# Designs tried in a protein design run: peptides against a protein of PDB entry 2AUS. Part 80

Target 1, 323 residues: chain A of PDB entry 2AUS
Amino acid sequence: ADIKREVIVKDDKAETNPKWGFPPDKRPIELHIQYGVINLDKPPGPTSHEVVAWIKRILNLEKAGHGGTLDPKVSGVLPVALERATRVVQALLPAGKEYVALMHLHGDVPEDKIRAVMKEFEGEIIQRPPLRSAVKRRLRTRKVYYIEILEIDGRDVLFRVGVEAGTYIRSLIHHIGLALGVGAHMAELRRTRSGPFKEDETLVTLHDLVDYYHFWKEDGIEEYIRKAIQPMEKAVEHLPKIWIKDSAVAAVAHGANLTVPGIVKLNAGIKKGDLVAIMTLKDELVALGKAMMSTQEMIERSKGIAVDVEKVFMPRDWYPKLW

## One batch from the design tools (peptide; made by RFdiffusion4, then SolubleMPNN)

Design b2_p15_3_s2 (from b2_p15_3, 5 letters changed)
Fold by OpenDDE base, seed 5:
Structure b2_p15_3_s2 (fold): chain B 323 residues (1-323), chain A 15 residues (1-15)
Amino acid sequence: as target 1 above (323 residues)
Amino acid sequence: SLREEVERLKAEIDS
């Protein structure tokens, strides 16, 4: 999420009609909910699926989905995409994660040795998925981006860790314990980040959602529920983006592939095969797709398929058909 | 009432 992407302008004269579409900040409350993502503070106890079922009940929704499972005992950041936005969670699955973990050591270890050994676990690590995981149990490499020790109290080590998607913190702690020679286990775990979603003013509880929905339905106050739900575009902030002409929006919204002439601007560093977000000039998410060209090819070529459109989000009628 | 439903939902979430 923290990767600043350069924006390359291909057509500096391209304008957008302000009457077309619904920018993320201009959606009526009902439409905002249909294209929303909640930054939920998942409580410890329930499964991620039970929490999604609660949100559907609280908000009277037909569909919702979460941006990556938290174990029942794990609390913290669980993005929950609503209704028409439900499939945007596919953009969050490969995103980096941050956790705060409490590791309990099974023996006494000098603090200097704890710090030295934990620093060695930054970078590439080899993991095997736990037995309970639906993921095939094969050895795989994962990145630990950083480890920050917050507190050491005897045998208890509180630390922040940034990791590649699908890194198992329980397994990391087990291996740290082995490297220290005394063994260790995970006492507590909280997820503090999932891609663009973090612990900030947008983080809400299930109780907050109950109250905010009530204020809207009984008192007519929409402000609280509006702030509690983020636009679906938040869930793609970490992806490389391609911004398209108004004349190309309706075609892509009908499931047509994006061709090179439709591109107004794009992020640098797109490679063939990357997941990309197709955006309007008003920063509305049209679709997710697979890049069929690099950024360089999209600049140099005058024609061809730039993006294979995999999932459309925008309604077909927000922009006029101009073909 | 909607308020009674809210209190029931909160109690169910906490259970």
Scores: peptide ipSAE 0.216, ipTM 0.838, DockQ to the pose 0.883
Fold by OpenDDE base, seed 3:
Structure b2_p15_3_s2 (fold): chain B 323 residues (1-323), chain A 15 residues (1-15)
Amino acid sequence: as target 1 above (323 residues)
Amino acid sequence: SLREEVERLKAEIDS
C-alpha cells in the first residue's frame, strides 16, 4: 500500500464523459454496498469464515469473502468484500500485513540483547509453514519489512511487525526465542493492517454493522452504513494501475483483454506477470488482470495485449460500446 | 420488530 508509484501519461488529450459510470463516491447506497469492502475489526473467538457468514446475515447479502484468514484467536483488520466486489480479495491476499504481537520469553534475557536480536530478523527470513496450513510444508523465504519494539516488561515483549503475505508470526516468535537462547511463544496477536486497510476511522465491528444497517432500514439514515463500507477501489490501492479510455471500458467490462491503444496513463514499474488494476479515468475499477507487458513496453508499443483480463468487476452497461 | 431482531442478532454475536 505504501509504494508510491509514478504515473506516466501516454495520452494527455484523453477526456472522460461525466455521464458514464459510477465513481466510487457517487454510488447510490445499494450500489455502494454491491461494490463494497468492510474494514472489519474481527473479534477473537470466531473463525474468519464465521465472521463473513455473520456479515452476510446482518446485511442481507448473497455473497461475501475475506481478504486473508485470521486465526480464531486473532483479532483486528479483516477486509470483507461484498457481493459483486467479493473477488477483489484476490488483490488483498498477496498484500503486506502488519501485526502487533505479544511474545513471551521462556527465560530472562537482557533488554539490550532482545533489541539486538529482534533487529536481526528484519529482512529475509526462512520459514516452514505450520502443519494446519493449506500450503505445502516446504521451507520458504519471507520478508520482514520492519520490527518495532513497543514495550519490554521482563519476559513479555510487545512489538509491531510488518511482513510479507503468508509470514507466520508464531513461527517468527519461535525463531526469535531460539536466537535468544531461551525459547519463546506467541501470547497474543492482533492484525493492524492488511494492505490498504488499517486501524483507522473506517474500522468497524459486527455490532456497528448491526446498528448501522438498522439505522438505514428503520430510520432511513444512510450515513453510517455508507461510511462503514469502503468502495471496492480501496482494495486495489496498493496495486499498479492502468487507466484506460472511455472507448475501451465497455470492451474490458465484457471480458476483452486490454490492448495498448486503450491506455491513457499507467504506473511505472509494471513487470510482465504482475497483477494490475484496470481503472477508468474516474478511478473506477473495471477489472483485475495479469500484465502481459512491462510499463516500458506499454509506452513504446503501438499495439498488442497489455493486460490479460482475469476478473471483471464493472457492469457491462456503465459505459457505452464505442466500437 | 426490526429492533427485536437487532437485539437478537447482538445476543447471538456475543454468544
Scores: peptide ipSAE 0.201, ipTM 0.830, DockQ to the pose 0.878
Fold by OpenDDE base, seed 1:
Structure b2_p15_3_s2 (fold): chain B 323 residues (1-323), chain A 15 residues (1-15)
Amino acid sequence: as target 1 above (323 residues)
Amino acid sequence: SLREEVERLKAEIDS
């Protein structure tokens, strides 16, 4: 998520009409909710689906979806996309995750050995999905980006871990325990990050949402509920972006593929097959799609399909049809 | 009251 992407400008003279669209910071509260994502602090106990059902009940919503399941006993960062933004979760599912885990060792191990062995688990690991997962139990490689030991207290090891999406921390701890020769289990787990969503001032509880919604509905105070909901554009911050001309926005909003002439600027390092966010010059999310060209091809070519548009988010009427 | 509804919702969340 923290990869700063270079921005390459193709058309430095491209302007945007300030009367068209609704930039994330200028959405009326009702529209902000319709295109919102909550950075929820999931409590331990309920399922991720139960928590989504609660949010729908609290905020009187028809649709919502979460950016990656947390087990019932697992707390922490659960992005919940609302209403028209619900489909943005597809950008969050493949995103990296961070956890704080408490590992309990089944025997005594010197601290130096614990530190040495845990460091060896940085990089590629082989995992088998747990029996309870709907995923086929095929062996798969996953990346552990980093392991940071926070505290060692006898047999209890508190650590931070950054991982590729779909890495099972319980399985990682089991393998660490085997490598230490004594065995281990996961005592506690909290998710501290899901792509661009982390433990920060945007993290809110279900109780906060109840209070904030009532402050809005009863007292007319929208500030709290507005702050508790992030714009859907937050959910794509980690993706490579392509910014398009105002004249291309309505076509893409109608489900047309993005062609090269519509591109104003783009991130470096886009590869064919990458998931990309198509943005307006006002940083509004138009659509998600699959890159059909690299960044270099999008620069060098004068024509062709740059992005196969998979999911449109922007309403068709925010920008005029200019064709 | 709306306040009673809030407290009911909170109690249900905590259950």
Scores: peptide ipSAE 0.193, ipTM 0.829, DockQ to the pose 0.801
Fold by OpenDDE base, seed 2:
Structure b2_p15_3_s2 (fold): chain B 323 residues (1-323), chain A 15 residues (1-15)
Amino acid sequence: as target 1 above (323 residues)
Amino acid sequence: SLREEVERLKAEIDS
């Protein structure tokens, strides 16, 4: 998520009309909510679906969706996309995750051995999904990006772990315990990151949402609820982006595929088949789609379908039809 | 009152 992507400019003369669209920072509060994502601190106890139902009840919403299931006992970062932004969760499902885990060892192990063995679990691991997962229980590889041991207290090991989406920390801990020769189980787990969403000043509780919604509805104070909701564009920060001309926005907002002439600038390193975010020059999310060309092909070609548009977010009327 | 509803919602979240 933190990889700074180079931006390649194709059209350095492209301008945007300030009268068109609604930039993320300039949305009226009602519109901000309609295109919002909450960085929720999920409490332990409820399911991720129950928490989404709570948010819908608290904020009087018709629809919402979460950016990746946390087990009932797991707390921490749960992105919840609201209303018209609900479908942006598809950008968060494949995103990397970070956790802080407490592993309890079933026997005494020297600290040096704990550190050495846990370091061997950095990289590719083989996992089988748990029985309760809706995912087919096939063996699969997953990446562990890093393991940082925070504290070792006898048989208790507190560690931070960065993982590929759909890595099961409970299974990782089980395998670490086997490798240590004593066995282990997951005592506690908190998710500290889900793609661009992390533990920061944007993290809010269900209680915060109750209070902030009340301050808005009873007292007319929108500041708190505005701050508690991130623009949907936050949910695509980790994706490669393509910025398009004002003249292309309405067509894409109607579900037309993005063609090469519509591109103003783009990130380096896009490959054919990548999920990409199509943005306006005001950094508004128009759509998500599948890249049909590499970055290099999008630079070199004068025509052709650059992106197969899969999910439109922008309303059709924010930009005029210029075709 | 909306305040009573807030307190009910908080109590339900904590249950």
Scores: peptide ipSAE 0.203, ipTM 0.832, DockQ to the pose 0.926

Design b2_p15_3_s3 (from b2_p15_3, 5 letters changed)
Fold by OpenDDE base, seed 2:
Structure b2_p15_3_s3 (fold): chain B 323 residues (1-323), chain A 15 residues (1-15)
Amino acid sequence: as target 1 above (323 residues)
Amino acid sequence: SLAEEVERLLAEIDA
């Protein structure tokens, strides 16, 4: 998620009409909720689906979805996309995750050996999904981006781990325990990051949501509920972006593919087949799609389909039809 | 109220 992407400008003269659209920070509260994502601190106990159902009840919503399942016993960062933003969770499913885990060793191991062996688990690891996972139980590789040991207390090892999506920390700990020769199990797990969502000032509890909704509905105070809900654009911050002309926005909002002439600026390093976010010049999310060209091809070509539009988020009427 | 029902459910989780 921390990949700084260079922005390449293709049309430096492109302007945007300030009267069109609804920039993320300028949405009325009802519209902000309709296009919102909550950075939820999931409590231990409930399933991610139960928590989503509670949020729907608390906030009186028709639809919501989460950005990647946490096991019942696992707490921490659960992005919950609301209403019209519900489908944005698909941008979060492939995103990297961070956890803080407590590993309990089944025997005594010198700290130097613990540190040495855990460092060997940085990089590519082989995993098999657990039986309870809906994912097919085939062997696969996953990336461990980093392991940071926070504390070692006898047989208890507290560590931070950054991982590729769908890495099973329980399985990682099991393999570390085997490599140490004593065995190990996962005692505790908290997710501290899910793509662009992390433990920061935007993290809110279910209790916070109850209180903030009450303050809005009973006291007329919008500030708390507004701050508790992030714009859906937050959920795509980690994706490569393509910014388009005002004249292209309505067509894309109607489900038309993005063509090369509609591009104003784009991130470097887009490859064919990448998931990309199509943005307005006001940083509004129009759609998600599959890149049909590389960044270089989008710069060099004058025509052709740049993005196959898969999911439209923007309403069709926020920008005028200019075709 | 809905708030009271949710608070009751949350209290059961924190217990």
Scores: peptide ipSAE 0.020, ipTM 0.644, DockQ to the pose 0.378
Fold by OpenDDE base, seed 4:
Structure b2_p15_3_s3 (fold): chain B 323 residues (1-323), chain A 15 residues (1-15)
Amino acid sequence: as target 1 above (323 residues)
Amino acid sequence: SLAEEVERLLAEIDA
């Protein structure tokens, strides 16, 4: 998520009509909820599906989905996309994750050896999915981006770990324990990050959501529930973006592919086949799609399909048809 | 109420 992507401007004269669309910061509360994502602090105990069901009950919603399962015993960051934003979770599933884990060693190991061995687990690791996983139990590689040891207390090692999506921390700890020669198990696990969602002021509990919904419905105070729900655009912050002309928005919102003439600006480093977010000049999410060109091709070419549009989020009527 | 149901459910999780 922290990859700063350069923005290349293709059309520096492109303007946007302030009367069209609904920028993320200017949505009425009902519309904000319809296009919202909650950065939920999932409690330990319930499944991620149970928690999503509770949020739907609390907020009187028809649809919601989560940005990647946490095990029942695992707490922390669970993005929950609401209503019309529900499908944005597809952008979060492949996103990197961060955890804080407590590893318990089955024997005494010198601290210097613990630190040295854990540093060797930064990079590519081989994992076998657990038996409970719906994924075929084939060996697979995963990336460990970083390991930060927070505390060592005898046999208890508290550490922060950044990992590729679908890395099993339990398996990582097992392998660390084997490398240390004493064995180890995962005592506790909390997810502290899921792509752009992290432990910050946007993190809310189920209790917070109950209270904030009541303040809105009973007292008419929308401020709390508004802050508790992030715009769906937050869920795509980690993706490469393409910003389009106002004249292209309605076509893309109708499911038309994005063509090169519609591009105003774009991130550097887009490759053919990448998942990209198509944005308005007001930073509204129009659609997700697959890049059919690189950034360089989108700059150099005057025509052609730039993005194969896969999922439209924007309503068809927010921008006029200009064709 | 829904609040009471959620509180009960949360209490069952903390137990």
Scores: peptide ipSAE 0.020, ipTM 0.630, DockQ to the pose 0.325
Fold by OpenDDE base, seed 5:
Structure b2_p15_3_s3 (fold): chain B 323 residues (1-323), chain A 15 residues (1-15)
Amino acid sequence: as target 1 above (323 residues)
Amino acid sequence: SLAEEVERLLAEIDA
């Protein structure tokens, strides 16, 4: 999520009509909810699926989905996409995760040895999925981006860890314990980040959502519920983006593939096969799709399919048909 | 490598 991507401009004269669309910051409250994502602080105890069901009841919603399962005992950052935004969770599934974990060692180990061995687990590791995982128990490589030891108190090691999606922290702690020669287990786990969603001022509890919904429905105060729900565009901040002409928006919203002439600007470093977000010049999410060209090919070519559109989010009527 | 050592240790526990 923190990778700054250069923006390359193809058409510096392209303008957007301010009367078309609904920019993320200008949606009426009902429309904001329909295209919303909650940065939920999941409590320990319930499943991620139970929490989604509770949010649907609290906010009187028909549909919602989460951006990646947390185990019942695990707390912290659970993105929950609402209504028309529900499908945006697919952008969050492959995103990196951060956790704070408490590891308990089964024997005494010198602090210097703990620090040295844990540092060796930065990079590529081999993991076996847990028995309870629906995923085939095949050995797989995962990347540990960083390990930061926060505190060592005898046999208790508190640490922050950034990992590739689908890395099992329980298995990591087990392997660290084996490498230390004493064994270890995961005592506590909290997820502190899921792609662009982190522990910040946007993190809200289930209790906050109850209160904020009541303030809106009973008192007419929309400010709190508006702040508690992020626009769906937040859920794609970590993806490479392609910004398109107003004249191309309605076609893409109807499910047409994006062609090269529709591109106004794009991020550097797009490769063929990458998941990309197609945006308006007002930073509205039109669709997700697969890049059929690199950034360089999209700059150099005058024609061809740039993006195979997989998922449309924008309604067909927000922009006029200009074809 | 650490990965190879962990795989050896896991193979010994699963045996």
Scores: peptide ipSAE 0.000, ipTM 0.304, DockQ to the pose 0.011
Fold by OpenDDE base, seed 3:
Structure b2_p15_3_s3 (fold): chain B 323 residues (1-323), chain A 15 residues (1-15)
Amino acid sequence: as target 1 above (323 residues)
Amino acid sequence: SLAEEVERLLAEIDA
């Protein structure tokens, strides 16, 4: 999520009509909710599915989905995409995650050895998915981006860990315990980050959502519920982006593939096969799609399919048909 | 109400 991507401008003269679309900051509250994502602090106890069901009940929603399952006992950052934004969660599934974990060692180990061994788990690790996972139990590599030891108290090790999506922290702790020679288990786990969603001022509880919805519906105060819901565009901040001409927006919103002439600017480092976000010049999410070209090919070519559009989010009527 | 049911469920989680 923290990868700063250079923006390459292909058409520096491209302008956007301010009358078209609904920029994230200019959506009426009902429309904001329809295209919203909640940065939920999931409590320990309930499943991620139960929590999504409760949010739907609290906010009187027909549809919602979460940006990656937390185990029942695991608390913290659970992005919940609402209504028309529900499918934006597919952008969050492959996103990096951060956790704070408490590891309990099954024997005494010198602190210097704990620190040395845990540092060796930064980088590529081999994991086997747990039995409870719907994923086939094949050995797979995962990246541990960083391990930061926060505290060591005897046999209890509190640490922050940044990981590739689908890294099992319980399995990581088990392997660390084996490497230390004493064994270990996961005592506690909290997710502190899911891609662009982190522990910040946007993090809200289920209680907050109840209160904020009541303030809106009973008292007419929309401010709290508005702040509690992020625009769906937040859920794609970590993706490489392609910004398109106003004249291309309606076609993409109708499910047409993005062609090279429609590109105004794009992030550097797009590879063929990457998931990309197609954006308007007002930073509205039009669609998600698969890059059919690299950034370099999108710059050098005058024609061709740049993005295979997989999922449209923008309504078809926000921009006029200009073809 | 649904709100009261949610509040009861939340209270059971906090317990």
Scores: peptide ipSAE 0.022, ipTM 0.647, DockQ to the pose 0.401

